# Ledger of designs, part 122: peptides against a protein of PDB entry 3ESW

Target 1, 322 residues: chain A of PDB entry 3ESW
Amino acid sequence: NNIDFDSIAKMLLIKYKDFILSKFKKAAPVENIRFQNLVHTNQFAQGVLGQSQHLCTVYDNPSWHSIVLETLDLDLIYKNVDKEFAKDGHAEGENIYTDYLVKELLRYFKQDFFKWCNKPDCNHCGQNTSENMTPLGSQGPNGEESKFNCGTVEIYKCNRCGNITRFPRYNDPIKLLETRKGRCGEWCNLFTLILKSFGLDVRYVWNREDHVWCEYFSNFLNRWVHVDSCEQSFDQPYIYSINWNKKMSYCIAFGKDGVVDVSKRYILQNELPRDQIKEEDLKFLCQFITKRLRYSLNDDEIYQLACRDEQEQIELIRGKTQ

## One batch from the design tools (peptide; made by RFdiffusion4, then SolubleMPNN)

Design b2_p19_1_s4 (from b2_p19_1, 12 letters changed)
Fold by OpenDDE base, seed 2:
Structure b2_p19_1_s4 (fold): chain B 322 residues (1-322), chain A 19 residues (1-19)
Amino acid sequence: as target 1 above (322 residues)
Amino acid sequence: EDEELLELFELLQEMEKLL
């Protein structure tokens, strides 16, 4: 009896696909109860949920993508990408072009487009006057600032002229295209939108210890790649733990297709206690939110994403990029 | 359990490439 191994393999793959798809079916009543209890009883879980409700969807706005593309110097960007691709990219295939694009966007954003704002310049004294600025504290937005999803306004007094300068912390990324300045929050917010505007798969990574960055899914590398706009950093997940010697507890990635604990990618040393939630509950929470984000996807999309998720988990466990 | 599932996943992915 010649065992048709190909037929058996196909049947196994079908059963495996069905098994994977079964995990992404509508949540059972017991899972809903567990989820509700978790987010009502655990503040960290509530925070992750709240962030997911915004970060997983806000950047999927076609109108914003158009505004971004109209605002950027695309001619300069593509000229630089083409120049770098022409050196080495042809040997590696077309998929590497996107990696060159992201690297150029990092360069362009940091060098040509956006500015770090530790302190604002004095509105009266003009440019390069931030050294004269004394923080007075923070307050709520005024009526104009409130139009641009501003939660907090930092208030500064100029030591030279005595005038008050407001630094609104805008969360509207379209307003950030105008202001072109901020800290890690504004940088990451706008840069996430920029990457999304090029049709890239992007996640917003939140670190509990007051930093934020992006991940981009490289088709060339076939993995999620660390991207930090503030640092002009591509594929340097070690930068925080090693270079900065930063202590961290949680890194959570938020994307349109899921929420993932990516702490293992970035927390290489100096791990802080992970005491905000039970590990099992965090795993459940991320999976539950991810499942909800995928409810509208077809079986093939769900399966492909699940395969990508498993590959990422292998990477995170083994510490090896395949 | 997670490691066994990952190993199974890898085997299935390799089979899928060979089919």
Scores: peptide ipSAE 0.025, ipTM 0.618, DockQ to the pose 0.379
Fold by OpenDDE base, seed 3:
Parts: sequence; structure tokens; C-alpha cells
Structure b2_p19_1_s4 (fold): chain B 322 residues (1-322), chain A 19 residues (1-19)
Amino acid sequence: as target 1 above (322 residues)
Amino acid sequence: EDEELLELFELLQEMEKLL
């Protein structure tokens, strides 16, 4: 009896696909209970859920994408991308063009578009007066500032003129296109939207130790790539742990298609205690939220995303950047 | 257990390419 190995292989692939898809079926009542109990009893879990409700969907706004694309100097951006892409003779295929685009967007954003703001300039004295600014504290937004999703306003007094300058911490990325200044939060928020506006697969990475950055899914590299707009950094996940010697406990990535603990990518040394949640509960939480985010997707979309998830887990476990 | 499943995934992906 000639064993039809091809038939067996096809049957195995079908069964495997069905198995993978079965993980994304509607949550069992027990899973819903576990989820509800977890988010009600664990503050970290509640925080992750709250962030997911915002960060996973807020950037999927076509109106915002249009406003971004109208605001950026696209002619300059594409001119620079084309110039850098042409140097490498197209030998690496069309998918690499997007990596050049992201690298140029990092350059453009940091060098030409957005400004780091430790302290605001004095509204009365004008530009380059931040050195004269003394922090007085923070307060709630006024009626105008509240229109732009502002939670906190930092208050500064000018040592030269005595006038008060307000630095609203806007969370509306469209307002940030106007203000063009901020810290890591404003940088990452607007830059995430910028990348999304080019139709890219992007995640917002939250670090518990007061930093935030992006990940972009490179079709060329076939993996999630670290992207930090503040640092103009592409594919340098080590910069925090190694270069900054930063101590970290959690890095959580939030995207339209999932929530993933990416701590292993970024926490290479100086790991802080992961005591905010049980590891099994965090894994469950991320999987459960991811499952909810994919609920409306078809079987092929679910399967492709699940394959990406597994490949990412291999990368995170083995430390092999393919 | 997770590592074995990942290895199985890799094998299945390679098998799919041969098919």
C-alpha cells in the first residue's frame, strides 16, 4: 500500500488550520468569567484593558489619516525615500520600500516636523525662552484645552516677564499636528497616527516605566520592527535596556488586531519585578483582548494573523531576528 | 509546551511550502 504522503500532509494542514481557528471562536463562559474577575480584581489588568479600548482603535480613523497626509510634506518625504531606495538598486524587492518610508518618516518627524518640549517657550517672550520657565505645577484643562482631549496642563512662569505659560498635554493627535511639540507621549501618539495614515500595520508600545514607542510590521523583514520617533530609531529594541541602561518590567503592544506582551523584545537586562499580575493571567488577558479584536475577521484573516502571532512568539522566545 | 507547539508550527509552515 503506497502511503499517499501528500494526502496526509494536506489533511494535517487542514486540521492544523482548524485547530488554530478554534482558538479564536467565541469565548467560553468560563473565559468570560475569568476575564471579568481579572479586570475587576487586578489594577494592572484593568489598565491594560483601558488602554486597549483606546489605543487599539483610535488610530483607525480615515478622517484623521486624510488630515495627516494633507499636513505632511509628502513631496519631500517621497523624494527622500526614492533617493535612498535608488541607492540600493532595488535588489531587495518592493517590500523594502516601506522600510525606507518609515526611516524617512522618522527623520522627517524628528528633524523637520516635531519638537521636543521639556519646558514651553514663554508665550510673551517668544521662541527659545524655555530656559526662563519655572514649573509651578499642573492643573486641569480649561474649556478650550478640554476640546482636544487634554487631561493635564503644566503651568510655567517666565522668570523674565513674570507671565504664565500653559503647556497642555494634549492627547488629540490632530491638535498635535498644530502644536508640533511634546514629550514621548505626544511624539508616539502623533507618530503612530502618521504611520497608520500610510496604511501601515502599527502597534503602540506602552512601557510601565514611563516611555512609549511604536512597532511597525515590516513586510520586508516579515516581523514587527521597533520604531521610536523620539530617538529616530528603527529596529533598535535594545536602546532602552542597553544604551539607556533603563530598568523595565512591562512592555505591552497595542494594535488593531491584538494586544501582545513584547517585554522580551525590549527588556534585555535590568529587569524589574513583574509583580503587577501573574504571568499566566497577563498571557490570558492579552489573548482574550486579541480574540475580541479579531471577532469580526474571517477565517483566512484570523489564520494569517495567528501565523504572525506564532512567528512573533518564536522570535521573542528564541531571540532570533530573522 | 509552548516551545513544542512553536516547533510544530514551523514544521507545518515548511510542509505547506513543499505542498
Scores: peptide ipSAE 0.073, ipTM 0.750, DockQ to the pose 0.413
Fold by OpenDDE base, seed 4:
Structure b2_p19_1_s4 (fold): chain B 322 residues (1-322), chain A 19 residues (1-19)
Amino acid sequence: as target 1 above (322 residues)
Amino acid sequence: EDEELLELFELLQEMEKLL
């Protein structure tokens, strides 16, 4: 009896695909009740939901992608990518080219395009005057600042000239293409949009302990890759826990196709208590939101994403980047 | 249950690469 192993394998794969697809069907009434109860009773769950409603969709704007591509020095970017790609002796058409693109975008963004702003320069005294700035506090946006999704404006007084300088914390990434300055929030916001504008699979990673960064799905590495625009960092998830000795409790990734707890990728030591939600409820929440984000996808797209999700879970559990 | 599902998934992905 020659066991046709290929036929058995094909049948198993079909049944497995059907099983996976069954998990992504419309939520049962009991799951909807659990979800509603969770987001109404748990503030952390409500926060994750609120972030997902924005971060999972906001960057999928073709008009914004066009504005980004028109604003960046694409000739310089591609010249540098091509130079580094050729230097390493890669052939054209390899998936690795996109990794070189992301690395150059990190370089370009930090060195040529965007500025870190601990304190603004004095509007009157000019460049390199931030040392003379004293924080006076924060206030609401004025009528002009409010046009650019500004939640808070930091107010500074110049110790030299006595003038007030406003530092609006804009959440409109198109406004950030003009201002070209900020902290981790502005950096990550605009850089996420930049990566999306190149047609990349990108997630926004929120850390509860006041940091944010990106993940990019590398087709070459076949995994999610840590990307921090502030640090010009590619594939260095350890920088927070090890290099910064940062204490962290939660890292949540938000993308168009899902919400994922990626804490295990970044929290390598000095873990803070995960006391904001039960682990089972967080897992349920992320899965439930992910199901909703995938409702419009076809069965093949759902299956491919589910395979990617499981591979990521294996990576996160085993600590082995395949 | 999650570990068993992950193991099963790995086996299935390996099988898919062999097909």
Scores: peptide ipSAE 0.021, ipTM 0.574, DockQ to the pose 0.494
Fold by OpenDDE base, seed 5:
Structure b2_p19_1_s4 (fold): chain B 322 residues (1-322), chain A 19 residues (1-19)
Amino acid sequence: as target 1 above (322 residues)
Amino acid sequence: EDEELLELFELLQEMEKLL
C-alpha cells in the first residue's frame, strides 16, 4: 500500500489548523476565573492588563492617522526612501521598501521633526536656555494641560530670569505633533502613532526598568523588528543589555492583535529577578489578553496570526533570526 | 513540551510549502 504522504500531510495540516483555531474560542469559565483572580491578586498582572486596555487600541484611530500624514513632510520622506530603495532594494523585491520607509522615518523623526527634552527652555528667555533651568518638582496639570491627557507637569525655574517654566508630560500624541519635544515616553508614543499612520503592524514595548520602544513587523524579514525612535535604531535589540549594560527584568509588547513577553529578545545579560509574577501566570495572562483581542477576527486571520506567533516563539527560544 | 510543539509547527509549515 503506497502511503499517500500528500494526503496525510493535508490531513495533518487541517487538524493542526483546527487545533490552533480551538485555542482562540471563547474562554472557558475556569480560564475566566483564573484571569480574574490573577489581575485582582497580582499587581504586575493588573498593570499589564491596564496597559493593554490603552496601548493595544489607542493608535488604531483613522482621524489621528490623517492628522499625522498631513503634518509630516511626506515629499521629503518618500524622496529619501525612493533614493535608498533605488540603490539596493530592486533586487530584494517590494517588501524591503517598508524597511527603508521605517529607517527613513527614524531619521526624519530624530533629525528633522522631534526634539529630546531633558530640561525645557525658559519660556521667557527663549531658545537654548535649558542649561539655566532648575527642577522644582512635579505638579498636576492645569485646566489647559488637562485637555491633552496630561498626568504630570514638571516645574522648572530659570536661574537667569527667575520665571517658572512648565513641562507638561502630554500623553495625547496629537498634542505631541504640536509640541515636538519630550523624553522616551513622548518619543515612543508619537512614533508608534506615526508608524501606525503608514498602515504598519506595530507594537509598543514597555520595559519595567523605565524605557519604552517599538517593534515593527517587517514583511521582508518576516519577523518583529526592534525600533527605537530615541536612538534612531532599527533591528538592534541588543543595545540595552550589551551597549548600555542595562539591567532589565521584563519587556512586554502591546499591539492590536496581542500582548507578548519579548524579554528574551532584549534581556541578553544582566537579568534582574523576575519576581513580580510566576512565569506560568504571565504566559497565561498574555495569552488570555491576546485571545480577547482576536475575538472579532475570522478563522483565516486567527490562523495567520497564530503562525506568526509561533515563528516569534521559535525565534525567542532559539535566538535565531531566520 | 513547548519545544516539541515548536518543532512540530516548523515541520507542518514546511509541509504546507510543499503542498
Scores: peptide ipSAE 0.029, ipTM 0.673, DockQ to the pose 0.413

Design b2_p19_2_s1 (from b2_p19_2, 11 letters changed)
Fold by OpenDDE base, seed 3:
Parts: C-alpha cells; sequence; structure tokens
Structure b2_p19_2_s1 (fold): chain B 322 residues (1-322), chain A 19 residues (1-19)
C-alpha cells in the first residue's frame, strides 16, 4: 500500500493544533493549587502577579488612546514618517512603515515632547534652576497629587530662594501628558500608552535592577523589538549589558496577551544570581498568567499567539537578536 | 509553514530539556 505522506502530514498538523489548544483550556485544579501556593509563598511571584494585574490591561483604554492622539502633534509625526519612508524608497502599504512610525515616535517623544527630570526646576525661581535644588527626601502625596495615582513625592529645597519644590512621581499616564517630565518610570509608562494608542502590539518590560522599557511587535521583522524611549533606541537589546555594562538578573515583559521572561534577550553578560524564584516556578507562573489572559480568546487567536510564543522562545534560545 | 513550526517547537523543547 502506497503511504500517503500528505495525508499523514495533515493528520499530524491537526493533532498539533489540538495539542496547542489543549494547553490553553481552563486550568486543572492541581495547576490552580500550584499557582496559589506559589504566589502565597514566593515574594517575587507575588510581585510578578501584582504587576501583571496592572500592566497587562491598564493601557487597553480607548478613552486614553483618544486623549493621547489629540495631544500629540500627529501632523508633524506623520510628516516626518512619510519623509523618511519615502527617502528610503519604500512603497505605501509595506509593513515596514510601522517601524518608521515607532522610530519617529521615539524621536518625537525624546526631542520634542517629554523631558528628563533628574531634579526639578525651582517653582519660584523658574526655568533652568535645577542646579540649585537639594533633595530633602520623599513623602506621600497631598490631596491634589493623590488624584493622579501618585505614590511618592520627591521633595527639593532651592539653595537660592529657600522654597520647597515638589516632584510627584505620577503613575497616571494622562497626567504625564500634562507634566511632560520624569525618569525612566514616567517615560516608559507614557510611551507604552503612546504606542498602544497607535494600535500597536506593545509590552512593558520590567527589569529588577531599576530600569524599564518597551517591546513592540514588528510585523515587518516578525518579532518583538526592543524599544527604549529614554535612549531613543530601536532594536538595541544589548545596550544595557554591553554599552552600560549593567548587571541584571530578571527582565519580565507584560502585555495584554501574556507575561514572558525576556531575560535572555537583554542579559548578555554580567548576569546576577537568579535566586528569587526557581526557574521552573517562574516558567509556570508566566505560563499560568498568560493562559488566564487568553481565556476569552477564540481557538484561532489562541493558536496564532501560541505560534508567536514558540517563535519567540526559539529566538531566545538561538540568540538571533543578541 | 505550520508543519515547520511544529518541528521547530519539538527541537526547541528538546534543547530546553537538555539545558
Amino acid sequence: as target 1 above (322 residues)
Amino acid sequence: SEEEQRELYLKAKKILEES
């Protein structure tokens, strides 16, 4: 009997799809118990869960997207994108246009829109007075600051006039559209929202060693791309480990469709001990949260995302972008 | 192809189990 290899291949593909879909069904009781035990006993796991509950969903707000798009100089942005796109000889409709958009948004955000604030200017003395500011410490928000999801306020005294200037660390990204200043936290928070407002697939990357950045899924490159608004950086995951010689232990990406350990993309050297959680438990945790985030998706969406997940894992193993 | 993706998955899984 002639072996129908095409029929066998089709059958194997069906079985593979069914297998993939089976992984995203409702969690078994044993998995729920494991999850509960992990988040109750491991502080790092609690932190990852807490961050996921906020970061995975907060930026999916249509009202915020509208406010962002109304606030940005879209005419300038698209003018610059079109200019650079045309300069490189690309035709309209290519997926690469979105990469040009992200690059322009990085430029616009850093050069035209947002400001780094190491120390605030004195509220009394005016502009370019930050050199006269002495830190006094941090305190809780006042009644007005509390309206904008502020957990901490840095306090500064002016050496010239003696007045106190408050620098609230706002977590409300809409308030950041007004203040237009901050450090890596404020930069990444607002820039994540900006990218989401353009309908892009974006993750927030948390590094345990006090830095944060974004990842954008490029349809042109067919992968997650490193994006750091503070550095105006596109596709330079090596900048921390190599350029900064930064020591790092964990990088965790948070998106609407999942939570992923992306440490292998960014920790190229100077790896710190990964002693906060067992590797198996971290893998389980990220997969479990990801599964929960996908409970409402249909089989086709689940399958496509699962294929993307596997491609990313292969990339991380091979070090293709390192 | 989806078949190639399956093969890559199995290969990746094996590498992860050996590491």
Scores: peptide ipSAE 0.005, ipTM 0.355, DockQ to the pose 0.117
Fold by OpenDDE base, seed 2:
Structure b2_p19_2_s1 (fold): chain B 322 residues (1-322), chain A 19 residues (1-19)
Amino acid sequence: as target 1 above (322 residues)
Amino acid sequence: SEEEQRELYLKAKKILEES
């Protein structure tokens, strides 16, 4: 009996697909109980959940995408992308164009568009006066600042004129298109929206040790790529652990399609204790949130994303980006 | 990549064997 290997392969693929899809079915009552208990008893889990409720969905706003695209110098951006693509991109295929786009967006954002604000300039003395600013602390937003999702306002006094300058820490990325200044939080927030506005698959990466960055899914590289707008960095996940010698415990990626512990990509040395949650519980939490984010997707979308997830997990285990 | 597909296949096969 000639074993119809093709028929067997098809049956195996069907069974495998069904198995994968079964993992993304509506959570069983026991999983819901476990989830509820975890988020109510573990503060870190509650924090991850809270972040997911915002970061996984906030950037999927078509109105915001339009505003971004209307605000950016698209002619300059695409001119530069086309220029770089014309050098080497044709040899690598069309999918590499998006990598050039992200690299140009990093350049444009850092060099032409946004500004790092360690201290604000004095509102009275004008530009390049930040050196004269003394921090007085932080306070809540005023009525105007509160319109733009502002949680805190840093207060500075000018040593030259004595006037007070407010530096609102806006969380509204549309307001950041106007202010065009901030720290890692504002940079990452707006840059995440910018990347999303170009229709890219993007995740917001939260590091517990007070840094944030992006990941972009490169179709050319067929993987998640580290993107840090503050550093104009593309595919350099090692910069924190190696170049900065930063100590880190957790890096969690938040995207529309899932929440993923990406710590293994970025924590290459100087690992801090991961004592905020049990590893099994964190894995469960991320998977549970990911399932919820995918509840509206069809079977083919779920399967494709699950394949992508597995590839990423293999990558993270092998350290292929090192 | 073909290598990634092979790894996914091997993983799938292992999962199917363990199930």
Scores: peptide ipSAE 0.010, ipTM 0.414, DockQ to the pose 0.086; fails the geometry check
Fold by OpenDDE base, seed 4:
Structure b2_p19_2_s1 (fold): chain B 322 residues (1-322), chain A 19 residues (1-19)
Amino acid sequence: as target 1 above (322 residues)
Amino acid sequence: SEEEQRELYLKAKKILEES
């Protein structure tokens, strides 16, 4: 009996696909009840949900992408990408070109475009006067600042001239294209939008211990790659735990197609207690939100994303980020 | 703070480069 192995393989693949797709069907009433109870009773779960409602969708704005591309020096960016790509002897059409693009965007953003703002310069005294600035505290936005999704304004007094300088913490990334300064929040916010504007698969990673960064899905590496605009860092997930010796409890990635606990990628040592939610409930929450984000996708898209998710979970378990 | 973390990183980087 010539076993038609190809026919069996096709049949098994179909059954496997159906099995995977069955996991992404609309949530059962019991799952909805569990979800509602979780977000109403657990503050951390509510926070993750709230962040997902913003971060998973906000960067998928074609109007913003156009504004970004019009604002950046694309000629310089692509010139540098092409130069570095050619230098390494890669052929045109290799998926690795996008990795070079992301690396150049990191360089361009940090060196040419955006500025770290620990303290603002004095509006009166001009550039390089931040050393003369004394923090007075924070306040709510004024009427103008409120137009740009500003939650907090840091207030500084110049020790030299006595004038007050306001540093509004804008959450509108389009406003950040104008201001071109901030801390990790502003850097990550605008840089996430920049990467999205090039049509890349990007996630926003929130760390509970007051840091944020990106992940880019490299088609060349076939995995999510750590990207930190503040550090001009590409594929260095260890920098926080090892280089910074940072203590961390949770790292959650937010993308258009899902919410994922990526703590295992970044928390390599000095793990803080994960006491904000039960591990099973966090896993359930992320899966539940991910299912909701994928409800409009077709079966093939759902299947491809599910395969990607499985590969990522294997990577996270094996610790093979290298 | 973000600043303290950055300072720690810069110190650690210097130590690693001198090591």
Scores: peptide ipSAE 0.016, ipTM 0.480, DockQ to the pose 0.013
Fold by OpenDDE base, seed 1:
Structure b2_p19_2_s1 (fold): chain B 322 residues (1-322), chain A 19 residues (1-19)
Amino acid sequence: as target 1 above (322 residues)
Amino acid sequence: SEEEQRELYLKAKKILEES
């Protein structure tokens, strides 16, 4: 009997797919109990869960995407992308063009659109007066500031005129399109929304040691790519641990399709103790949240994402970009 | 290909079990 190798291969692939899909079925009662116990007993786990409830879904807002695209100078952006793409003469199709787009968005955002605000200018004295500002502390938002998801307002006194200037830390990214200023939090928040508005797969990366950035899934490179709007950085995950000599313990990526510990991508040296949670519990937590985020997806979507997850895990373990 | 995906999964699983 001629062995139908094609039939056997198809059967094996079906069984493999079924096996992968079985991992994304509804959690067993024991897993739910483990999850509940973990988030109630471990503060770090509770923090990760809390962040996931916001960061994984907030940027998937079509109305916000429209507002972003209406606000940006799209003509300038695409003109610059086309110019850079033409210089390189790449025969590579539509996928590489998206990498050029992200690079231009990084340039545009940092150079033309948004401003770093260590200290605000004095509202009375005008522009370039931040050097005269003394911090007085922080307080809650007023009635107007509260409309824009403001949890904290930094208060400054001008050494020249004595007037008080408020620097509200807005979490509403649409308000940030107006204010055009902030620190790493505001930069990453708005830039994440900007990338999402172009239909890109984006994750928000939280570092425990007070920094935040993005990851973009490059279809050309077929992997997650480091993107830092503050640094105008593309595919330079080493900048923190190597260039800055930053000490870090945890980097967690939050996206619509999952939560992933990406620490191994960014912590190349100067690793701080990972003592906030057991490694097995963190792995479980991220997988559990990811599973929940995918409950509404069909079998084909789940399978494709699972394959992507496995590729990323190989990359993270080997420490090699594939 | 689906075969490549399967191989990647198996490799990843092995690495994770040995780490």
Scores: peptide ipSAE 0.007, ipTM 0.405, DockQ to the pose 0.119

